Peptides against a protein of PDB entry 4ASU. Designs and how they scored, part 42

Target 1, 270 residues: chain A of PDB entry 4ASU
Amino acid sequence: ATLKDITRRLKSIKNIQKITKSMKMVAAAKYARAERELKPARVYGVGSLALYEKADIKTPEDKKKHLIIGVSSDRGLCGAIHSSVAKQMKSEAANLAAAGKEVKIIGVGDKIRSILHRTHSDQFLVTFKEVGRRPPTFGDASVIALELLNSGYEFDEGSIIFNRFRSVISYKTEEKPIFSLDTISSAESMSIYDDIDADVLRNYQEYSLANIIYYSLKESTTSEQSARMTAMDNASKNASEMIDKLTLTFNRTRQAVITKELIEIISGAA
Target 2, 83 residues: chain B of PDB entry 4ASU
Amino acid sequence: FTFASPTQVFFNSANVRQVDVPTQTGAFGILAAHVPTLQVLRPGLVVVHAEDGTTSKYFVSSGSVTVNADSSVQLLAEEAVTL

## One batch from the design tools (peptide; made by RFdiffusion4, then SolubleMPNN)

Design b1_p10_8_s4 (from b1_p10_8, 5 letters changed)
Fold by OpenDDE base, seed 4:
Structure b1_p10_8_s4 (fold): chain B 270 residues (1-270), chain C 83 residues (1-83), chain A 10 residues (1-10)
Amino acid sequence: as target 1 above (270 residues)
Amino acid sequence: as target 2 above (83 residues)
Amino acid sequence: SILEELEKEL
């Protein structure tokens, strides 16, 4: 490599390092906010899931339609956040297919589609874009829930897959169940719940879905920002190491050039 | 008893004496050992009666309330404010 | 690597 080549590469990596450092700071700020907002969201979301955990809702085996909702975002450079969700989606889809279920997929965030479009294009119902630029709101979740309910796909049960935040250095991809109105209304375990008006149950289910989606978005966002912060930190460190290496190479190459020039002068070959 | 909005938690697994919630069918009082039920909230007042005799009032917009067989209650409002 | 991705975008 010529001195010019090394210099060009050094400049490029130094610029990248500046970008990654800046992105780290931005991610850190977003993470701090996301973590604060996750606290109530978790209580809210876990509260919404309590019914399904306690009622032990079972879907009859003859019911074959399963919906998978993958939750991530549009934005990259956050480590394994998207690939983790996609991996679990693939695994679940395969398992369900093996069990004779019909599987449809909804992607929250464009990255899900980007990863799965080639292998699962026929299973996609809809992809929600413009996710991750701003913190998710309950309104956003409600829109997603409404669109899902109005999609025309009459699923029996489903799974929402998202990254649950554990700590700044840890997240876990998890799955939570979603159920159709029909599945809930027909579940034997629901018999203990007093005669619930059909309209009430429908509305309840709409809230439940929105609640779960909101929760998943908050968990996902917090996990993503944390992972991005870590990824940018790692990138900055890697850039630093590469700069050091290239600097050494530059110095060695420069010395070699000087030596060559001296030899040429001494030999009278110029 | 859990009472939360997407942005705020008012009660988290707390023991309360009674919770009055506004539902579309009218006022609904949740007492100890209330039968399991699902309800949808209407805009209105939530009144929480604590075991110590204190009463707290909240205004809620919409949402859901769940009473489970184990006597756990989840009151989940889209918006809620302390009064 | 993130660096490789950034190099492609820059």
Scores: peptide ipSAE 0.124, ipTM 0.933, DockQ to the pose 0.925
Fold by OpenDDE base, seed 3:
Structure b1_p10_8_s4 (fold): chain B 270 residues (1-270), chain C 83 residues (1-83), chain A 10 residues (1-10)
Amino acid sequence: as target 1 above (270 residues)
Amino acid sequence: as target 2 above (83 residues)
Amino acid sequence: SILEELEKEL
């Protein structure tokens, strides 16, 4: 590499380091907010899931339509956030297919589609884009829920896959069940709730879906910002190391050029 | 008894005497060992009666109420404010 | 590496 090449690369990496440092700070601020907002969202979301856990809702084996909702975002540079969700989606889809189930996929965030497009394009119902610019609101979740319910796909059971936040350095990809209105209404375990009006149950299910989606978005966002902060920190460190290496190379190359020039002068070689 | 909105928690696994909720089918009081039910909230007042006799009032916009067989209650409002 | 990804995007 010429001195010019090394200098150009040094400049580029230094600029990247500035960007990664800036992004780290932005991610840190977003993480702090997300973590604060996750606390009530978790209580809210877990509360919404309580029915399904307590009632032990089971989908009959003869029901074959399964919906997988993967939750991530549109934005990259956040470590394994997207790949973790995609990996679990692939695994779940494969397991369900092996069990003879029909699988359809919804992606929340464009990155899911980007990863799964080649292998699962035919299974995608819809991808929600423009996720991750602002913190998710309940309104956003409601829109997604409504779109899902209006998609025309009559699923029996579903899985929502997202990254649950553990700590600033840890998240875990998890799956929570979603059930169709028909599955809930027909579940034997729901017999203790028999006095429920069908319209009430429908509305309840709509809220439940929105609640779960909202919860998943909040978990995902917190995990993502934390992971991005870590990723940007690592990138900044890597950039620093590369700058040091390139600087050494620059110095060595400079000396070599000088030596070559001296030899050319002494030898009279062109 | 859990009472929360997406942005705020009012009660988390608390023991309460009674919760009055506004539902689409009518307002009703949830007592200890209430029969399991699912309801949808209408805009209105939620009144929480604590075991110590204190009463707290809240305004909710919409949401859901779940009364489980184990007497656990989840009141999940889309929006809620203390009055 | 994230650096490589950034280099591609930038």
Scores: peptide ipSAE 0.084, ipTM 0.930, DockQ to the pose 0.897
Fold by OpenDDE base, seed 5:
Structure b1_p10_8_s4 (fold): chain B 270 residues (1-270), chain C 83 residues (1-83), chain A 10 residues (1-10)
Amino acid sequence: as target 1 above (270 residues)
Amino acid sequence: as target 2 above (83 residues)
Amino acid sequence: SILEELEKEL
């Protein structure tokens, strides 16, 4: 490599390092906010899931329609956040298909579609875009829930897959169940619940779905920002190491050029 | 008893004496060992009666309430404020 | 690598 080439590369890497440092700071700020907002959201979301856990709602095996909702975002540069969700979605879809189930997929965030489009395009019902630019609100979750319910796909049960936040250095891809109104209303375990009006149950389910989606978005966002912060930190460190290496190479190359020029002068070839 | 909105937690697995909730079908009082039920909230007042005799009032916009067989209660409001 | 991705975007 010529001195010019090394210099150009050094300049490029230094610029990248500035960008990654800046992005780290932005991610850190977003993470701090997301973590604060996750605390109540988790209580709220876990509370919504309590019914399904306590009632032990089961879908009959003869029911074949299964919905997979993958929750992520539109924004990259966050490590394995998107690929982790997509991987679990693929695994779940394959397992369900092997069991003779019909599988449809919903992607929350464009990155899910980007990863799965080639292999699972026919299974996608809808992809929700414009996720991750702003912190998710309950309104956003409600919109997603409503669109899902109005999609015309009559699923029997579903799975929502998202990254649950553990710590600043750890997340885990998890799955939570989603049940259709018919599944809930027909569940034997629900017989202990007092006579529930069909309209009430429908409204309840709408809230439940919105609640779970909201919760998943908050977990996903917190995980994503943390992962991005880590990714940007790693990138910045890698850039620093590369700068050091290239600087050494530059110095060695410069010395070699000088030596060559001196030899040419001494030899009379110049 | 858990009472939360998407942005705020008021009670988290707390023991309470009674919770009065505004449901679409009317006002409903949840006592200890109440029969399992599902309800949806209408805009109105939630009154929480603590075991120590203290009473707290909240305004809620909408949401759901679940009473489980194990006497656990989840009151999940879209919006809630302390009154 | 993230660096490679950033180099492509820049």
Scores: peptide ipSAE 0.073, ipTM 0.930, DockQ to the pose 0.950
Fold by OpenDDE base, seed 1:
Structure b1_p10_8_s4 (fold): chain B 270 residues (1-270), chain C 83 residues (1-83), chain A 10 residues (1-10)
Amino acid sequence: as target 1 above (270 residues)
Amino acid sequence: as target 2 above (83 residues)
Amino acid sequence: SILEELEKEL
């Protein structure tokens, strides 16, 4: 490599390092906010799931339509955040298909579609874009829930897959169940709930779905920002190491060039 | 008893004497050992009666309330403010 | 690596 080549590469890597450092700081700020906002969101979301856990709602085996909702975002450079969700979605889809169920997929965030489009394009109902630029709001979740309910796909049960935040260095991909109105209304375990009006149950289910989606978005966002911060830190460190190596190479190459030039001068070959 | 909005937690697994909630079918009081039920909130006043006799009032927009067989209660409002 | 991805974009 010529001195010019090394210099060009050094300049490029130094610029990348500046970008990664900047992105780290931005991610750190977003993470701090997301973590604060996740605290109430978790209580809210877990509260919404309590019914389904306590009532032990089960879908009859003869019901075949299953919906998978994968939650991530539109933005990359966050480590394995998207691939983890996609991997779990693929696994779940394969298991359900093997069990003879019909599987449809909804992607929250464009990255899910990007990863799964080639292999699962026919199973996608809809992909929600413009996720991850701003912190998710309950309004955003409500829009997603409404669109799902109005999609015309009559699923029996489903699963929402997202990254749950554990710590700044750890997240876990998790799955939570979602149920159709019909499944909830027909569940034997719901018999203990007295004379629930059908309209009330429908409205309740709509809120429940929005709540769960909101919760999932908040967990996902916090996990993503944390992962991005870590990824940018690692990238910055790797860039630093590469800069050091290239600088050494540059110095060695420069010395060699000088030596060659001196020899040429002395030999008169110049 | 859990009472939360998406952005704020008012009660988290607390023991309360009674919670009055505004539902679409009317306001009702949730007491200890209340029959399991599901309701949807209408805009209105929530009154929480603590075991120590203190009462707290909240205004809620919409949401849901769940009374489970284990006597746990989840009050989830889209928006809620202390009065 | 993230660096490789950034190098392609940048």
Scores: peptide ipSAE 0.096, ipTM 0.924, DockQ to the pose 0.909

## One batch from the design tools (peptide; made by RFdiffusion4, then SolubleMPNN)

Design b1_p11_1_s1 (from b1_p11_1, 5 letters changed)
Fold by OpenDDE base, seed 1:
Structure b1_p11_1_s1 (fold): chain B 270 residues (1-270), chain C 83 residues (1-83), chain A 11 residues (1-11)
Amino acid sequence: as target 1 above (270 residues)
Amino acid sequence: as target 2 above (83 residues)
Amino acid sequence: SISLTEPRPFP
C-alpha cells in the first residue's frame, strides 16, 4: 500500500472512531436514565405480574390460539439485543406449532419485523415502529395494548418476550405470560377471589396488559442502551488498535520510501 | 403492601395496618388478612395507615388493587401523587 | 406497521 492509501485509511478509521466514541457517550447517557427509570418500572411491572404468578393461572391444553409479543426497538448497533429476542420468538413459535397451536406475532420495534418478516410474515398481526428514539412511556404501552385488544384476535394465552436487564454487561432474554380474559375467568384458582364482577376483571386484565408491556419496554430499553454502549466501546477499541497498526505501517513505509530516495540519489540513478 | 406508579414507588413490600382505596364500586379499607379480591381504581384518595400510626394520603388516577391469598397487596396506579 | 409517535387517529 502507498503512503497515500494508508493515510486515507487512517483518516477513515479515525472518523469512525470519533463517531463510535460519540455514540458511546450518547448511549451511556441514555443508559443512565433508563436504569434510573427501570427501578420503579420493575416494581410496578412485577407487581402487575404477581396475580398471575400467585393465582397459578393455567391455560387448558385444548386451547389453540397463542400470541407472541416480541419487544425490542428500531435502532441497531446494540449487539445481540434484537437477535436474542427474535431467536427466542422463533423457538417459541416452533414449539407451539409443533404442539398444534395457532401462533400469531406482534413485533414491537422495526428490528423484530426486519428479522422475522421473511420467515413469519403470515403470523404477524401488527408491528410497531418509532421505538427507541425516546424513552418508552406508559402511553406507548397503552397504545400497544389497545391495538392488541382491538385486533379482534382472540388468543387463549400468550407470551411477551424481551430482554431483562441484569447489569451493564449482562441481559437475559425472558418470557412472561399474558392471558386472555376468558382464561383468567375460567381459572380454578380465581375462585378464591369472591364475586369479581366481569367488568372489573376485564378492566383489570386490560390494565395488566398495558402494565406488562410497559415493564417489558423499560427492561428492553435499559438492556439495549447498555448493549449499545458496550458495542460502541468495542468498536472504538477496535478502531484504536487498527489505527495503531496502520500508523506503524505508515512509519515503516515512509522510512522505506526515504531510504529508497537516498539510495537513488547516491547511486546517481536519478 | 406494594404501591407504585409506572414512574414512582411509594411502598415496596411494606407492612401496613390499613389501606383505604377508591374503587369503581366504592371506597373500602384493606386490613390485615383481608379476603382475596381484585378491584379497579377510580380517581380518588388512597390513605395508607402505617403500623407506626403514620397516615399518608395520595391522589390516584386509574389503576388496580389486588389482595392475594397470601395477604400480599399490590396497589398499582397509572398516576399517583403525594398529598 | 403502526407508529407509536404518530398521533392516534381520533376515534
Scores: peptide ipSAE 0.237, ipTM 0.931, DockQ to the pose 0.354
Fold by OpenDDE base, seed 3:
Structure b1_p11_1_s1 (fold): chain B 270 residues (1-270), chain C 83 residues (1-83), chain A 11 residues (1-11)
Amino acid sequence: as target 1 above (270 residues)
Amino acid sequence: as target 2 above (83 residues)
Amino acid sequence: SISLTEPRPFP
């Protein structure tokens, strides 16, 4: 490589490092906010899931329609955040298909669509984009919930797959159940709740769905920002190492060029 | 008793004497050993009666309330403010 | 694809 080539590469890597450092700082700020906002969201979301755990709602085996909601975002450069969700979605879809169930997919975030489009395009009901620029709101979750409910797909049960935040360096892809109104209303374990008006139950389920989606979005966002921060830190370190290596190469090459030029001058070789 | 909005937690697994909630079917008081039920909140006042006799008032917009067989209660409001 | 930031009519 010529000195010019090395210099060009150095400039490029230095620019990348500046970008990655900047992105790290942005991700750090977003992470700090996301973590603060996750605390109440987790209580809220876990509270919404409590019914399903306490009532031990089970879907009959003869029910065949299953919905998978994958939750991520539109933005890359966050390590395995998107691929982890997609991997679990694929695994779940394959398992359900092997069990003879019909599977439909909702993708939250354009990355899910991008990853699964080729292999699962026919299974997508809807995808959501413009996820990740701002913190998710309950309104966003409500939009997703409403779209699902209005999709006309009468699922029996579903799974919401998202990255649950553990720590700044750790997340886990997890699944939470989603049940249809019919599944809940027909569940034997719900008999203790029998004095519930059908309209109330329907409305309750709408909130429940929105609540769970909101929770998943908050977990996903926190996980994503932490992962991005880590990824950008790693990228910055890698860039630094590469800069050091290239700088050494530059210096060596420069010395070699000078030596060659001196030899050419001394030898009279043009 | 858990009472939370998406953005704020008011009670987390607390023991309370009574919670009055505004529901679409009418306001009702949740006491110890209340029958299991699911309700949807309407805009209105939530009143929490603590065991020590302290009463706290909240305004909620919408949401849900769950009373379970184990006497656990989840009050989940879309928006809630302390009064 | 549905945008979450686009205004939607209230149901």
Scores: peptide ipSAE 0.250, ipTM 0.937, DockQ to the pose 0.442; fails the geometry check
Fold by OpenDDE base, seed 4:
Structure b1_p11_1_s1 (fold): chain B 270 residues (1-270), chain C 83 residues (1-83), chain A 11 residues (1-11)
Amino acid sequence: as target 1 above (270 residues)
Amino acid sequence: as target 2 above (83 residues)
Amino acid sequence: SISLTEPRPFP
């Protein structure tokens, strides 16, 4: 490589490093906020899921319609955040199909659509975009919940797949159940609950769905920002190492050029 | 007893004597060993009676309340403020 | 595809 080529590469990598460092700082700020906002959201979301756990709601085997909601974002450069969710969605879809279930998919975040469109286009009910620029709100979750409920797809059981935040260095892709109103109302385990008005139950289910979606969004966001921060840190470190290597190469090449020029001068061959 | 909004936690697995909740079908008091039920909140006042005799009041906009067989209660409001 | 940031038309 010529000195010019090395210099050009150095400049390019230095610019990348600057960008990745900046992005790291932005991600760090967003992570800090997300983590703070996750604390109450987790209590809220886990509280909503408590019914399903305590009531041990089961879907009859004869029920065939299953919904998968994948929760991610539109934004890249966050390591395996999107691919992890998509991978689990694919696995779940395949397993359900093998079990003779009909599978439909909702993607939260354009990255889910981008990853799964080629292989699962016919299974998508709806995709949500403009996810990840701002922190998710309960309003956002309500919109998603409402669209699901109004989709006309009468699922029996569903799975919401998202990245649960563990720590700044760890997340886990997890699945939580979603049940239709009919599944809840017909569940034997619900018999212990006092006579619940059908309208009340419907409204309750709407809140439950919104709550779970909200929770998943908060977990996903926190995981994503943390992962992005880590990814940008790694990118910055990799760039630094490359800069060091190229700088050494530059220095060696420069010395060689100088030596060659001196030899040409001394030899009079120019 | 858990009482939370999406943005704030008021009670997290706390023991309380009684919780009065405003529901769409009417207000009711959740006592110890209340029968399991699911209700939807209407805008109104939540009153939490602590075991020490203290009473706290909250305004909620909407949400849900769950009373489970194990006596656990989840009060999940869309919005809630301390009064 | 539905945008979460765009106001929904009033049903």
Scores: peptide ipSAE 0.238, ipTM 0.936, DockQ to the pose 0.356
Fold by OpenDDE base, seed 2:
Structure b1_p11_1_s1 (fold): chain B 270 residues (1-270), chain C 83 residues (1-83), chain A 11 residues (1-11)
Amino acid sequence: as target 1 above (270 residues)
Amino acid sequence: as target 2 above (83 residues)
Amino acid sequence: SISLTEPRPFP
């Protein structure tokens, strides 16, 4: 490589490093906000899931309709955030199909649609876009819940798949259950709640659905921002190492050129 | 006893004496060893009676309250403010 | 595809 080629490459990598450093700072700011907003959201969401855990709700084996909600965003450059959710969605869909279940999919975030469109296009009920530019709100979760309820798809059981935040360096793709009103009302373990009005239970389940979706969005957002911050940090470090290597190569090449020129002068003067 | 909104936590796995909640079917008090129930909240006042005798009041919008067989309680409001 | 930021169409 000529000195000009190396210089051009150095300039390019330095520019990339500037961009990745800037993106890291933006991701860090968004992460800090997301983590603060996740704290109450987690208590709230776990509280909403408590009934299903405490009552040990079971879906009868003869029930066939299963809904999968995958939660991510529209935005890239965050490592395996989207692919991890999509992978688990595919695995769950395959397992359910093998068990003779009908599977429908909701994708939250354009990345889910992009990854699964070719292989699962016929299973998509609805997809949501414009996810990830702003922090998710309870209103956003309510919109998603309402669209599901208005879709006309009468699922028996569902799964919401999202990345749960563990730490700035760790997330885990998790699955939480979603149950239909009919499944909850018919569950034997719910017999201790038998004095509950049907309208109350319906309203309760609709609210619970929105709660769980909201929780998943907050976990997903925090995980995404932390992963993006880490990815940009790694990219910046990799760029730094490459700059160092290319700088050494530049210096060596420059010395070689000088040496060659000196030899040519000496040989031509002879 | 857990009491939270999407954006704020008021109680997290706390021990309380009594919680008065406004439900669509009427206001009721949740005492120790209350029978399991599910209710939907109406706009109104929540009153939390702590074991130490302190009383806290909150205004809530919509939401839900769950009393489980293990005496755990989840009060989830869309919006809530301390009064 | 539904946008979360776009106004809901009036019923």
Scores: peptide ipSAE 0.240, ipTM 0.936, DockQ to the pose 0.326

